# Peptides against a protein of PDB entry 3NZW: the designs that were tried, part 87

Target 1, 212 residues: chain A of PDB entry 3NZW
Amino acid sequence: TTTLAFRFQGGIIVAVDSRATAGNWVASQTVKKVIEINPFLLGTMAGGAADCQFWETWLGSQCRLHELREKERISVAAASKILSNLVYQYKGAGLSMGTMICGYTRKEGPTIYYVDSDGTRLKGDIFCVGSGQTFAYGVLDSNYKWDLSVEDALYLGKRSILAAAHRDAYSGGSVNLYHVTEDGWIYHGNHDVGELFWKVKEEEGSFNNVIG
Target 2, 222 residues: chain B of PDB entry 3NZW
Amino acid sequence: QFNPYGDNGGTILGIAGEDFAVLAGDTRNITDYSINSRYEPKVFDCGDNIVMSANGFAADGDALVKRFKNSVKWYHFDHNDKKLSINSAARNIQHLLYGKRFFPYYVHTIIAGLDEDGKGAVYSFDPVGSYEREQCRAGGAAASLIMPFLDNQVNFKNQYEPGTNGKVKKPLKYLSVEEVIKLVRDSFTSATERHIQVGDGLEILIVTKDGVRKEFYELKRD

## One batch from the design tools (peptide; aimed at target 1 G48)

Design b2_p28_5_s1 (made by RFdiffusion4, then SolubleMPNN; from b2_p28_5, 15 letters changed)
Fold by OpenDDE base, seed 3:
Structure b2_p28_5_s1 (fold): chain B 212 residues (1-212), chain C 222 residues (1-222), chain A 28 residues (1-28)
Amino acid sequence: as target 1 above (212 residues)
Amino acid sequence: as target 2 above (222 residues)
Amino acid sequence: MFIKVGTDSVKTALARSEAHKPFPLWVF
């Protein structure tokens, strides 16, 4: 798996691959590793598929309960804290989760929290999470600027996942791409890695280790 | 070291059509190299036009299916005989599986039915309750033999339009029930040739708006 | 642990996790 999120002048880009594995077996190429908690809040999934899917779905329910009780949307800080507190209660039980909680509130603006099953909770501007994270960082860190256009930021997110999909055997399938703004998240499609690879190779003159 | 799990072999597969879904399984039950039964059904009609199979350790599979059937019953009691939707069934099964997260059911679970729009639906589960809706899934002993075949024949992977020099992929389309049944039969006959834990009989449950139909075919008994 | 802590690669951690399981779980 490779997931990433980064803040920039235009909000947040979230990009993820879609491969699930079970050992050396490619279990799926079409998995949704982003949960849409609400129109302004996303969760990303890396690690144990069931752990992520179950607890982030549970988180969605907690976020909805907050909205009903408090008559306002939950903050990204509070949502991430709920998840962090939950996984911390299970510390040592063998949960495997590497998550990013990404969203927008008027109070916080665009916000990203990293939360993992070790109980780590980090606020930051850039995170790559998963087995391909170092490959994604190699592309992302080399090209990241706060002042990226929305188009360039979307491309950078997509391109960073593509790099990870190319080098990480546990990443692949497709890139699911999101842009989070003040008005909420926007889904920017599913991009098949096979088609995307050849397109990017041709347009950039990249991936020269592969002879087409 | 004590291992509480067995492996009863067998193979299952689901395929979703446009207005139908199919869930099929062989009827062989095995332990190690010994055939326990040549006819032990592992695909079940659970009511509400939902068919289910949980393949792997048969004791866990049977327990899970019984719990789900009971869950359907209670859903009717609590919701004035409301039909359980396939997506709600999938969520319920996730909770059944994940409720044993630290002592999992040793099974690959597949359910099939129709979604709320009347479209064919197949959901597959890992042993601890991660799930995905897919067009097709193979599970069990010969899943590694069948799944690549389904990728090619249902999802048209690595197929291109003739004369396009590999530039145009074969377009995705739904298969007819007859085409699906043929693919299921071809899958299981092929798997039986190459895997000792697959054989004896093939039971196919076909879900349509009119209900669940069952078909049976003989497989090799070697 | 998806963050590379120390000398352990994420790939190695995943491989170790799978090697000790009696059945493969789906991993993202």
Scores: peptide ipSAE 0.384, ipTM 0.759, DockQ to the pose 0.412; fails the geometry check
OpenDDE base, seeds 1, 2, 4, 5: peptide ipSAE 0.350, 0.356, 0.349, 0.349; ipTM 0.749, 0.755, 0.755, 0.747; seeds 1, 2, 4, 5 fail the geometry check

Design b2_p28_5_s2 (made by RFdiffusion4, then SolubleMPNN; from b2_p28_5, 16 letters changed)
Fold by OpenDDE base, seed 3:
Structure b2_p28_5_s2 (fold): chain B 212 residues (1-212), chain C 222 residues (1-222), chain A 28 residues (1-28)
Amino acid sequence: as target 1 above (212 residues)
Amino acid sequence: as target 2 above (222 residues)
Amino acid sequence: MFIKVGTSSVDRALELSRQHLPFPLWVL
């Protein structure tokens, strides 16, 4: 898996691959590693598929209950804290989760929290999470700046996942791309890695280790 | 070390069509190299136009299917005989599987039916309840042999339009029920030739708006 | 501050799950 999220002047970019594995077996190439918790809040999945899917879905229910009780959308801080508290209760039980809770509230603005099954909860501007994270960071860190245009930021997110998909055997399939703004998240499509690779190689003159 | 799990072999296969879905399984049940039964059905009509199979350790599979069938009954009691949708069934099965997260059912679960729009639906589960809706899925012993074939024949992977020099992919299209049945039969006949845990019989459940139809075919008995 | 968040924990949890279960789980 490779997931990333970063803040920039235009909000948040979230980009993820879609491969699931079971050992050396490619279990799926089409897994949705982003859960749409509400129109303003996303969760990303890395680690155990069931752990992430189950508990982030549960988180969605908790977020909805908050909205019903408080008559206000839950903050990104509070949502991430709920998940963090939950996984902490299971600490040592063998949950495997590396998640990013990404969203917007008027109070917080664009916000990203990293939450993992070790009980770590971090607020930050840039995270790459998964087996391919170092490959994604290599591209992302080299090109990131706060003042990216939305178009450039979307491309950078997509391109960083592509780099990871190319180098990490456990990442691939497609890139799912999201842009989070004050108006909520916008889905920017599913980009097949096979097609995207050749396109990017041709347009950039990159990936010269592969002969076309 | 004590291993509470067995492996009863077999293979299952789900394919969604446009307005139908198919879930098929062989009828061989084995332990190690011994055939326990040549006809032990592992694909079940669970009601509400939902068919289910949980392949792997048969004791766990049977337990899971029984629990799901009970869940369907309770759903009817609690919701004034409302039909359980396939997506709600998938969520329920996730909870059944994940409820045993720390002592999992040793099964690969597939369900098939129609979604609320009348479109064919196949859902596949890992042993602890991660699930995905897919166009096709093979599970069990010969899944590694069949799944690449399904990728090629259902999802048209690595197929290109002739004369395009590999530049134009074969377009995705739904298969007819007859085409799907042929693919299922070819998959299982081929798997039977290469895997000792697959054989004896093939039971196919076809879900349409008109209900569940069952077909049976003989497989090699060696 | 780029925190290399624990590739190690996901990998360890995966390794641990593989070591303790006779069957593979789906991993992301």
Scores: peptide ipSAE 0.343, ipTM 0.766, DockQ to the pose 0.704; fails the geometry check
OpenDDE base, seeds 1, 2, 4, 5: peptide ipSAE 0.339, 0.341, 0.332, 0.334; ipTM 0.754, 0.757, 0.752, 0.748; seeds 1, 2, 4, 5 fail the geometry check

Design b2_p28_5_s3 (made by RFdiffusion4, then SolubleMPNN; from b2_p28_5, 13 letters changed)
Fold by OpenDDE base, seed 3:
Structure b2_p28_5_s3 (fold): chain B 212 residues (1-212), chain C 222 residues (1-222), chain A 28 residues (1-28)
Amino acid sequence: as target 1 above (212 residues)
Amino acid sequence: as target 2 above (222 residues)
Amino acid sequence: MFIKVGNSSVERALERSAAHQPFPFWVL
């Protein structure tokens, strides 16, 4: 898996691959590693598929309950804290989760929290999470600027996942791309890595380790 | 060290069509190299136009299917005989599987039916309840043999239009029920030739708006 | 069975789970 999220002047970019594995077996190439918790809040999945899918879905229910009780959308801080508290209660039980909670509230603005099954909860501007994270960071850190245009930021997110998909055997399938703004998240499509690779190679003159 | 799990072999396969879905399984039940039964059905009509199979350790599979069938009954009691949708069934099965997260059911689960729009639906589950809706899935002993074949024949992976120099992919289209049945039969026939845990018989459950139809075919009894 | 996750904490969790699990779970 490779997931990433970063803040920039235009909000948040979230990009993820879609491969699931079971050892050396490619279990799926089409897994949704982003949960749409509400129109303003996303969760990303890395680690155990069931652990992430189950508990992030549960988180969605908790977020909805908060909205019903408080008559206001839950903050990104509070949502991430709920998940963090939960996984901390299971510490040592063998949960495997590396998640990012990304969203917007008027109070917080665009916000990213990293939450993992060790109970780590970090607020930050840039995170890459998964087996391909170092490959994604290599591209992302080299090209990241706060002042990126939305178009450039979307491309950078997509391109960083592509780099990871190319080098990490456990990442691949497609890139799912999101842009989070004050108006909520916008889905920017599913980009098959096989097609995207050749397109990017031709347009950039990159990936010269592969002969076309 | 005590191993509470067995492996009863077998293989299952789901394919979703446009207005139908198919879930198929062989009828061989095996332990190690000993055939326990040549006819032990593992694909079940669970009501509400939902068919289910949980392949792997048969004791766990049977337990899971029984629990799901009971869940369907309770759903009817609690919701005035409302039909359980396939997506709600998938969520329910996730909870059944994940409820045993720390002592999992040793099974690969597939369900098939129609979604609320009348489109064919196949959902597959890992042993602890991660699930995905797919057009096709193979599970069990010969899944590694069949799944690549399904990728090629259902999802048209690595197929290109002739004369395009590999630049134009074969377009995705739904298969007819007859085409799907042929693919299922070919898949299981081929798997039986190469895997000792697959054989004897093939049961195919076809879900349409008109209900569940069952077909049976002989496989090699080697 | 080695499951590569890249994050040390997640990787350790997966390694622990994989070592104790007789069958492969889906990993992301």
Scores: peptide ipSAE 0.361, ipTM 0.772, DockQ to the pose 0.357; fails the geometry check
OpenDDE base, seeds 1, 2, 4, 5: peptide ipSAE 0.351, 0.356, 0.350, 0.349; ipTM 0.758, 0.766, 0.763, 0.761; seeds 1, 2, 4, 5 fail the geometry check

Design b2_p28_5_s4 (made by RFdiffusion4, then SolubleMPNN; from b2_p28_5, 15 letters changed)
Fold by OpenDDE base, seed 3:
Structure b2_p28_5_s4 (fold): chain B 212 residues (1-212), chain C 222 residues (1-222), chain A 28 residues (1-28)
Amino acid sequence: as target 1 above (212 residues)
Amino acid sequence: as target 2 above (222 residues)
Amino acid sequence: MFIKVGTSSVERALARSEAHQPFPLWVF
């Protein structure tokens, strides 16, 4: 898996691959590794598939309960804290989760928290999470600027996942791309890696280790 | 070291059509190299037009299916005989599986039915309750032999339109029930030839708006 | 097992090795 999220002047970009594996077996190429908690809040999934799906779905329910009780959407800080507190209670039990909680509230603005099954909770501007994270960082860090246009930021997110999909055997399938703004998240499509690779190679003159 | 799990072999296969779904399984049950039964059904009608199979360790599979059937019963009691939707069934099965997260059911679970729009649906689960809706899924012993075939014949992977120099993918389309049954039969006959844990018989459950139909075919008994 | 932020190369290798266990859990 490779997931990433970063903040920029235009909000948040979230990009993820879609491969699931069971050892050397490619279990799926079409997995949704982003959960849409509410129109303003996303969760990303890396690690154990069931752990991520189950607990991030549970988180969605907790966020909805908060909204009903408090008559206000939950903050990104509070949502991430709920998840962090939960996984901390299971510390040592063998949960495997690397998640980013990404969203917008009027109080916080665009916000990203990293939460993992070790109990780590980090607020930040840039995270790559998964087996392909180092490959994604290689592209992302080299091209990231706060002042990116929305178009350039979307491309950078997509391109960083593509790099990871190319080098990490556990990443691939497609890129799912999101843009989070004050108006909520916008889904920017599913991009098949098989098609995207050749397109990017041709347009950029990149991936010259592969003869086309 | 104590191993609480067995492996009873077998293979299962789900395919979703436009207005139908199919869930098939062989009827062989084995332990190691010994055939325990040549006819032990592993695909079940659970009511509400939902068919289910949990392939792997048969004791865990049977327990899971029984729990799900009970869940359907209680759902009717609690919700005035409301039909359980396939998506709600999938969520329920996730909870059944994940409820044993630290001592999992050693099974690959597949359910099939119709969604609320009357479209064919197949859901596949890992042993601890990760799930995905797909057009097709193979599970069990010969899954590694069958799944690539399904990728090619159901999802049209690596197929291109003739004369396009590999630039235009074959368009996705639903298969007819007859085409699906043919693919299922070809899958299991082929798997039986190459895998000792697959054979004896093939039971196919076909879900339509009219209910669940069963078909049976002989497989090699070697 | 997934690779966490700050995970060493050794930890990454171990995490990949653990994914080869015979228990067929899906991993992202």
Scores: peptide ipSAE 0.369, ipTM 0.752, DockQ to the pose 0.382; fails the geometry check
OpenDDE base, seeds 1, 2, 4, 5: peptide ipSAE 0.338, 0.343, 0.340, 0.341; ipTM 0.754, 0.751, 0.754, 0.756; seeds 1, 2, 4, 5 fail the geometry check

Design b2_p28_6 (made by RFdiffusion4)
Pose (drawn by RFdiffusion4):
Parts: C-alpha cells; structure tokens; sequence
Structure b2_p28_6 (pose): chain A 212 residues (1-212), chain B 222 residues (1-222), chain P 28 residues (1-28)
C-alpha cells in the first residue's frame, strides 16, 4: 500500500494505489483505498483492509450524524479526532491502520490529518502512508513546491504513487487521484500501472533502468 | 493446547456474467490427509436470489451462512418483506464478520447474484469483513492455482490483439453462461489434478432473474 | 505498519497450500 496527500497553492492532492495483499499473495489489484466521507471529506486507507474499511465507513456515519445534530458540516479536525479517539480506545487490541483525513472547510481551509492505530494524530502539509511510503516520499519531496499548478500537482501525486508501485512489492495495481478545493473533492480517475508505467517512461524518459 | 480452528479444505469459485452469476465449489471435505465426505455441499441458496459459500474452517463457514440466512429472514420481518439486494447483503456480511474481529470466523466468503440493474455480481470477503465487488474470484485451497487462470480467461489479462505489437489489449467482450460453465469445470479439473484437497464432485449454482439453478459434475476421487 | 494477526494466519495458510502443491507434484 502507498497513499499520499499534500497541500499546495491549489488545495490538496490525494493519491493511492489499489493493491491488497495476504502476505506475498496479491489478493487484489482493484481495491478502493480512498473513502468519500462527504462532498468535502476524503479518507485514505493503509494497513488492515478490514479495519480501515470498517472504521472509516463508520466514521462516515459519525460525520453524517454530526451534520444532522449541529446543522453544519463537520470540521476536518473534529472528523479526524473522532477516528483518532475511537482507535485510541482500542489501543493494544491489534487494530492496524495508517490513515489520512483530508478535506476543506471555510473555517479551516485545505486541511490534512494523519491518524494511525497507535493513536497518533498529526496535522500536516505532506504525508505518505503505507509500506511504500518512503518510495513516494523520494519522488514527492524532491519535486514539491507550494506553487505547483493543479495540473502539475495532480501529476506529481500520480507519479509518486507510480514510483512506489514500481519499487514496493506490496504496492501496485492502479492509481486513484483526487483534488480537493473549497468546492469539494474532484475525482481524477483510475490509472492502471500496467499502462501508466510504459506511458510515463516514454513521455518522461525516466525509469531508465527497466528495459523497454 | 486447544486450537479452536481447523482446515476442512475445499475450493470455491464465483464468476459474474452480464445477466447471471455462478458460485461453484467442490464437494470434498477433509481433515489433514483424510476425507470426511465426498459430498458435503458448501455453496448455499440463501433466498432473495443470493448464493453464498464461506470456505476454510467449516464450522465457522456453517455458522456464518446460518447466521446470514437468518439475517435475510429477519430483514423481511422488519422491512415489510423487502428484497435484500446483493449490495445490501455484502455490507451485512461485513458486519457479521467484523463482529468477530477478535475471534474471527476463519473463512474466505464469496456471494453471487444480480445487482439492482439485473447485472451479474460477485462479492468476496476477507475473514474479518474486508470486501469488494468483482467480476470473478477463486477462494479456498486451490485459490492460488485458479485465480491466475481467471485473470487470464475471464478478464483477459496479459492478452493482446495479435499483430498490434502488444499495443491494443484484447477487448473485454463478455462471457455467456455456457462459456463460464466451461471455465469453471476446467478450473476444477485442473485444481483436482494439482491440489490434494480438491476433488470428488463439483456443484455449481447459477443465478438469473428466474432464480437459482444447480448443476453437478463428478471429479477425480484420488 | 505491522500485519494483523488474521493477515499473518492467512499468509501461513497460503504458504501451507504452496507446500502441499509442491509435495503432490514431486510425488507425480
């Protein structure tokens, strides 16, 4: 698994791979590691497939309950805390999840929170989570500027997940892209590494190792 | 010490067609190197046009299928006999499985039917509720032998248009019920050849808008 | 991130199944 989300001039970019594993067995190449909590809230998934899916779906129900009660969209900070506090209650029970809660509110602007099963909760501009996180950091950190165009930022996030899907035996499948503005999240497609790799290699001239 | 889990072998397979779906499984039940039964059904019609199989530790698989069948019964009681759609059944199974997160049903579960548009549907589950909708899925002992074959023959993976210099992928035309039954039977004869826990019989449940049909085929008994 | 206990059990299950396949092929 490789997931990343970063803030920049144009809002937030979220990118994830779609591989699921059972050890060295590729369980699936077509899993959804991003959950659309609501029109302005996204959650990313890494770790235990069931823990992430179950608790993030539950988080969506908790956020919806807040809107009905308070007649107002839940903040990114509060939404990430609900998950952070829930996971903390289970500390020591073996839950396994590296998560990112990304969204936009007039009150907070573009906002990213890293939340994991250890109970760690961190606000930040850039996060890469999962077995492939370092590979994504390598490409993302060396090309990141706050002033990236929406187009360039979307590409960097996509390229970073691609770098991880190439080097990490436990990452791959396809790349799912998202862009977050004050009007909510915009889905930017599912890019199969099976074609995305060769295309990027030709057009970019990178991945110069692998023989084509 | 006491081990609450055992392994009863068996292999299951699910393929979704445009307007049908199938869920197949061998009828052999095993413990270690012995055969408990050559015919012990492992794929069930749970009503509302849903078939399911929970494969792995059979006691857990039975408890789960029994609990789900009862869930469909109560769904009707509590919601004015509304039909439980396959998507709804999948989310329901997720909660049943995750409910035992700390003492799991040790099974790999697959369900099949039609979605609300009448299209074929297959859902497969992780032991603790992780699930996804798919075109096909192999589960159980021979899953590692069969899933690669299905990626090739069902989803045409790694296959290209001849003479296109590997540039044009083989189109994703869709399989008929006849073509699917062939892939299923071939899959199980192959699995019976290479995996000692697979054999004796093959039972397929076909699901259409008209309901659930069953077909049975013998397999090698060695 | 460490794998869950269930993920470890499933990893061991698939390793056992690979070994059983190898043994049957050697016998043949």
Amino acid sequence: as target 1 above (212 residues)
Amino acid sequence: as target 2 above (222 residues)
Amino acid sequence: LEPTEVEKMMEEYFEKQEKLIEEKEEEE

Design b2_p28_6_s1 (made by RFdiffusion4, then SolubleMPNN; from b2_p28_6, 15 letters changed)
Fold by OpenDDE base, seed 4:
Structure b2_p28_6_s1 (fold): chain B 212 residues (1-212), chain C 222 residues (1-222), chain A 28 residues (1-28)
Amino acid sequence: as target 1 above (212 residues)
Amino acid sequence: as target 2 above (222 residues)
Amino acid sequence: LKPTAVEKRLAKELERNEELIKEAEELK
């Protein structure tokens, strides 16, 4: 798995691969590793698929309840804290979660929290999470700027996942790409890694370790 | 160390068509190298045009299917006999599986039916309740043998348009019921030849708007 | 088999979640 999220002048980019593995077996190439919690809030999944899918869906219910009770959208801080508190109750039980809670509220602006099953909760501007995270960081950190255009930021997110998919055997399938703004998240499609690889190689003259 | 789990072998396969879905399973039940039964159905009509199979440890599979069937009954009771949708069924099954997250049902679960738009739907689950809607999924003993074949024949992986030097993929299209049944039969026939835990019989449940139809085919009895 | 302490905790959490979902539906 490789997931990433980063803040920039235009909001948040979220990009994830879609491969699931069981040992050396590719279980799926089409896993949705982003959970759309609400129109303004996304959760990413790394680690145990069931743990992330179950608890982030549960989180969605908690967020909706908050909105109904308080008559306002839940903050990204509060949403991430709910999840963090939950996983902390199961500390040592064997949950496996590496999640990013990404959203935009008027009060907070664009916000990213990393939450994992060890009880870590971190606010930050850039996170890559999963077995391919170091490969993604290699591309992302090298090209990241706050002042990226939306187009360049989307490409950078996509390109970083592609780099991880190329080097990490546990990552691949496709890139699911999101842009989070004050008006909510926007899905920017599913990009097959195979097709994307050849396109990028041709356009950039990159990936010269592969002949073709 | 106490091992509460067995492995009864077998293989299951789901394929979604345009306006139908198929869920198939062999009828062999085995422990180690001993055949317990040559005809033990593992694909079930659960009502509301939903078919289900939970392959792996048969005792866990039966328990899970029973719980789901009960869930369907309760849903009808609570919602004035409203039909349970396939997506709601998937969520329910997730909760059943994840409720035993720390002592899992040792099964690979597949359900098939029609979505709210009348399109074929297949959902697959891991033992702890992660699930995905897919066009096709093989589960069980011969899943690793069948799944690559399905990728090629259902999803047209590694198939290209003629004359494009392998650069243009074959366009995706829905398969007919007849084509799907043929693929299922070919898959299980091939699996039976290579895997000892697959054989004896093949039961296919076909879900359409008109209901659930069952077909049975003989497999090798070796 | 009797559920473990963790399983019991999970069961309670699921029950609470169902109650919360019902409450949310009532508030709509």
Scores: peptide ipSAE 0.345, ipTM 0.869, DockQ to the pose 0.015
OpenDDE base, seeds 1, 2, 3, 5: peptide ipSAE 0.333, 0.308, 0.296, 0.303; ipTM 0.856, 0.864, 0.860, 0.854

Design b2_p28_6_s2 (made by RFdiffusion4, then SolubleMPNN; from b2_p28_6, 13 letters changed)
Fold by OpenDDE base, seed 2:
Structure b2_p28_6_s2 (fold): chain B 212 residues (1-212), chain C 222 residues (1-222), chain A 28 residues (1-28)
Amino acid sequence: as target 1 above (212 residues)
Amino acid sequence: as target 2 above (222 residues)
Amino acid sequence: LPPTEVEKRLAEELERNKKLIEEAEKKK
């Protein structure tokens, strides 16, 4: 798995691969590793698929409950804290979660929290999470700047996942790409890694370790 | 060391069409190298046009299916006989599976039906309740043999338009019921030839707007 | 074996979540 999220002048980019593995077996190439919690909030999934899917869906229910009770959207800080508190209650029980809670509220602006099953909760500008995270960081960190255009930021997110898919055997399938703004998240499509690889190689003259 | 789980073999396969879905399974039940039964159905009509199979440890599979059937009954009771949608069924099954997160049902679960728009739907579950809607899924003993075949024949992986020098992929299209049934039969026939845990009989449940239809075919008995 | 404390907690959370989902479905 490779997931990433980063803040920039235009909001948040979220990009994830779609491969699921069982040992050396590719169980799926089409896994949805982004949970659309609500129109303004995204959760990413790394680690145990069931743990992430179940509890992030649960989180969505908690966020909705907050909205109904408080008559306002929940903050990203509060949403991530709810999840963090939940996993803390199960500390040592064997949950496996590496998640990013991404959203944009007027009060907070674009906000990303990393939450994992070890009880870690971190606010930050850039996170890559999963077995391919180091490969993604290699590309992302080298090209990241706050002033990226939306187009360049989207491409950078996509390109970083592609790099991870190329080097990490546990990552691949496709890139699911999101842009989070004050008005909510926008899905920017599913990009097959195979097609994307050859396109990028041709356009950039990159991936020269592959002949073709 | 005590192992609470068994493996009863078998294989299941789900494919979603445009306005139908199929869920198929062989009828062989085994323990180790012994055939327990040559006709033990593992694909079930659960009502509300939902078919279900939980393949792996049969005791766990039977328990899960029974619990889901009960859940359907209670849903009708609580919601004035409202039909359970396939997506709601999937969520319900997730809860059933994840409820045993720390001592899981040792099964691969697949359900099939029609979504609220009348389109074919297949959902696949891991033992602890992670699920995904897919166009096709194989589960069980011969899944590793069948799934690549489905990738090629249902999703047209590695197929290209003639004369394009491999640059244009074969366009995705829905398969007819007849094509899907043929594909299922071919899949299980091939699996039976190469895997000892698959054979004896094949049951195919076809879900359409008109209800659930069942077909049976003989497989090799060796 | 009786459920562990963790299993009991999980069951409670599942039940709460189930109710919330059911309520949401009724509003559709």
Scores: peptide ipSAE 0.300, ipTM 0.848, DockQ to the pose 0.017
OpenDDE base, seeds 1, 3, 4, 5: peptide ipSAE 0.261, 0.088, 0.000, 0.258; ipTM 0.841, 0.790, 0.731, 0.830

Design b2_p28_6_s3 (made by RFdiffusion4, then SolubleMPNN; from b2_p28_6, 19 letters changed)
Fold by OpenDDE base, seed 2:
Structure b2_p28_6_s3 (fold): chain B 212 residues (1-212), chain C 222 residues (1-222), chain A 28 residues (1-28)
Amino acid sequence: as target 1 above (212 residues)
Amino acid sequence: as target 2 above (222 residues)
Amino acid sequence: LAPTAVEKRVAAELARREEEIARNEALK
């Protein structure tokens, strides 16, 4: 798995691969590793697929209850805290989760929290999570700027996942790409890694470790 | 040393068409190297045009299917006989599976039916309840033999239009029910040749807007 | 290129989400 999220002047970019593995077996190439909690909040999945899918869906329900009770959208801080508190209650039980909760509220602006099953909760501007995270960081950190255009930011997210998909055997399939704004998340497509790889290689003159 | 789980072998396969879906399974039930039964159905009509199979440890599979059937019953009681949608069924099954997160059902679960738009739908589950909707999925003993075949024949992976220098992929298209049945039969006959835990019989449940139809085919018995 | 099966499914979901976004806009 490789997931990433980063803040920039235009909001948040979220990009993830879609490969699921069981040991050396590729279980799926089409897994949705972004949970659309609501139209304004995204959760990413790394670790145990069932743990993340189940509890982030549960989180969505809790967020909805908040909106109904308080007549306002839940903050990203509060949403991430709910999840953090939940996993903390299960500490030692063997949950496996590495998640990013991403959203945009008027009070907070664009916000990313990292939450994992060890009880860690971190607010930050850039996170890569999963077995391919180091590969993604290599590309992302090298090209990241706050002042990126939306177009450049989207490309950078996509390109970072592609790098991870290329080098990490546990990552691949496709890139699912999101842009989070104050008006909600916008899905920017499913990009097959195979097609994307050759396109990028040709356009950039990159990936020269592959002869083709 | 204590192992609460058994393995009864077998293989299941789901494929979604445009306006239909199929869920198929062999009828062999084994323990170790012994055949317990040559005809033990593992694909079930659960009502509301939903078919289900939970392949692996048969005791767990049967328990899960029974619980889901009961869930369908209670859904009707609670919601004035409203038809359970396939997506809602999938969510329900997730909760059934994840409810035993720390002592899981040792099964690979597949359900098939029609979505609310009348399109074929197949959902696949891991033992603890992660799920996704797919066009096709193989599960069980011979899944590793069949799934690559389905990638090629259902999703047209690694197929390109002739004369395009490998630049134009074969376009995705829905398969007819006849084509799907052929693929299912070929899958199981091939799997039977190479896997001792697969064989004896093949039962295919076909879901359409008109209901569930069953077909049966003999497989090798060795 | 023609959309993948995943893209088709997500497109349908996206359409539903767009409607939900509109309904929830008042909650901002």
Scores: peptide ipSAE 0.047, ipTM 0.654, DockQ to the pose 0.013
OpenDDE base, seeds 1, 3, 4, 5: peptide ipSAE 0.016, 0.000, 0.006, 0.014; ipTM 0.625, 0.407, 0.626, 0.623; seed 4 fails the geometry check

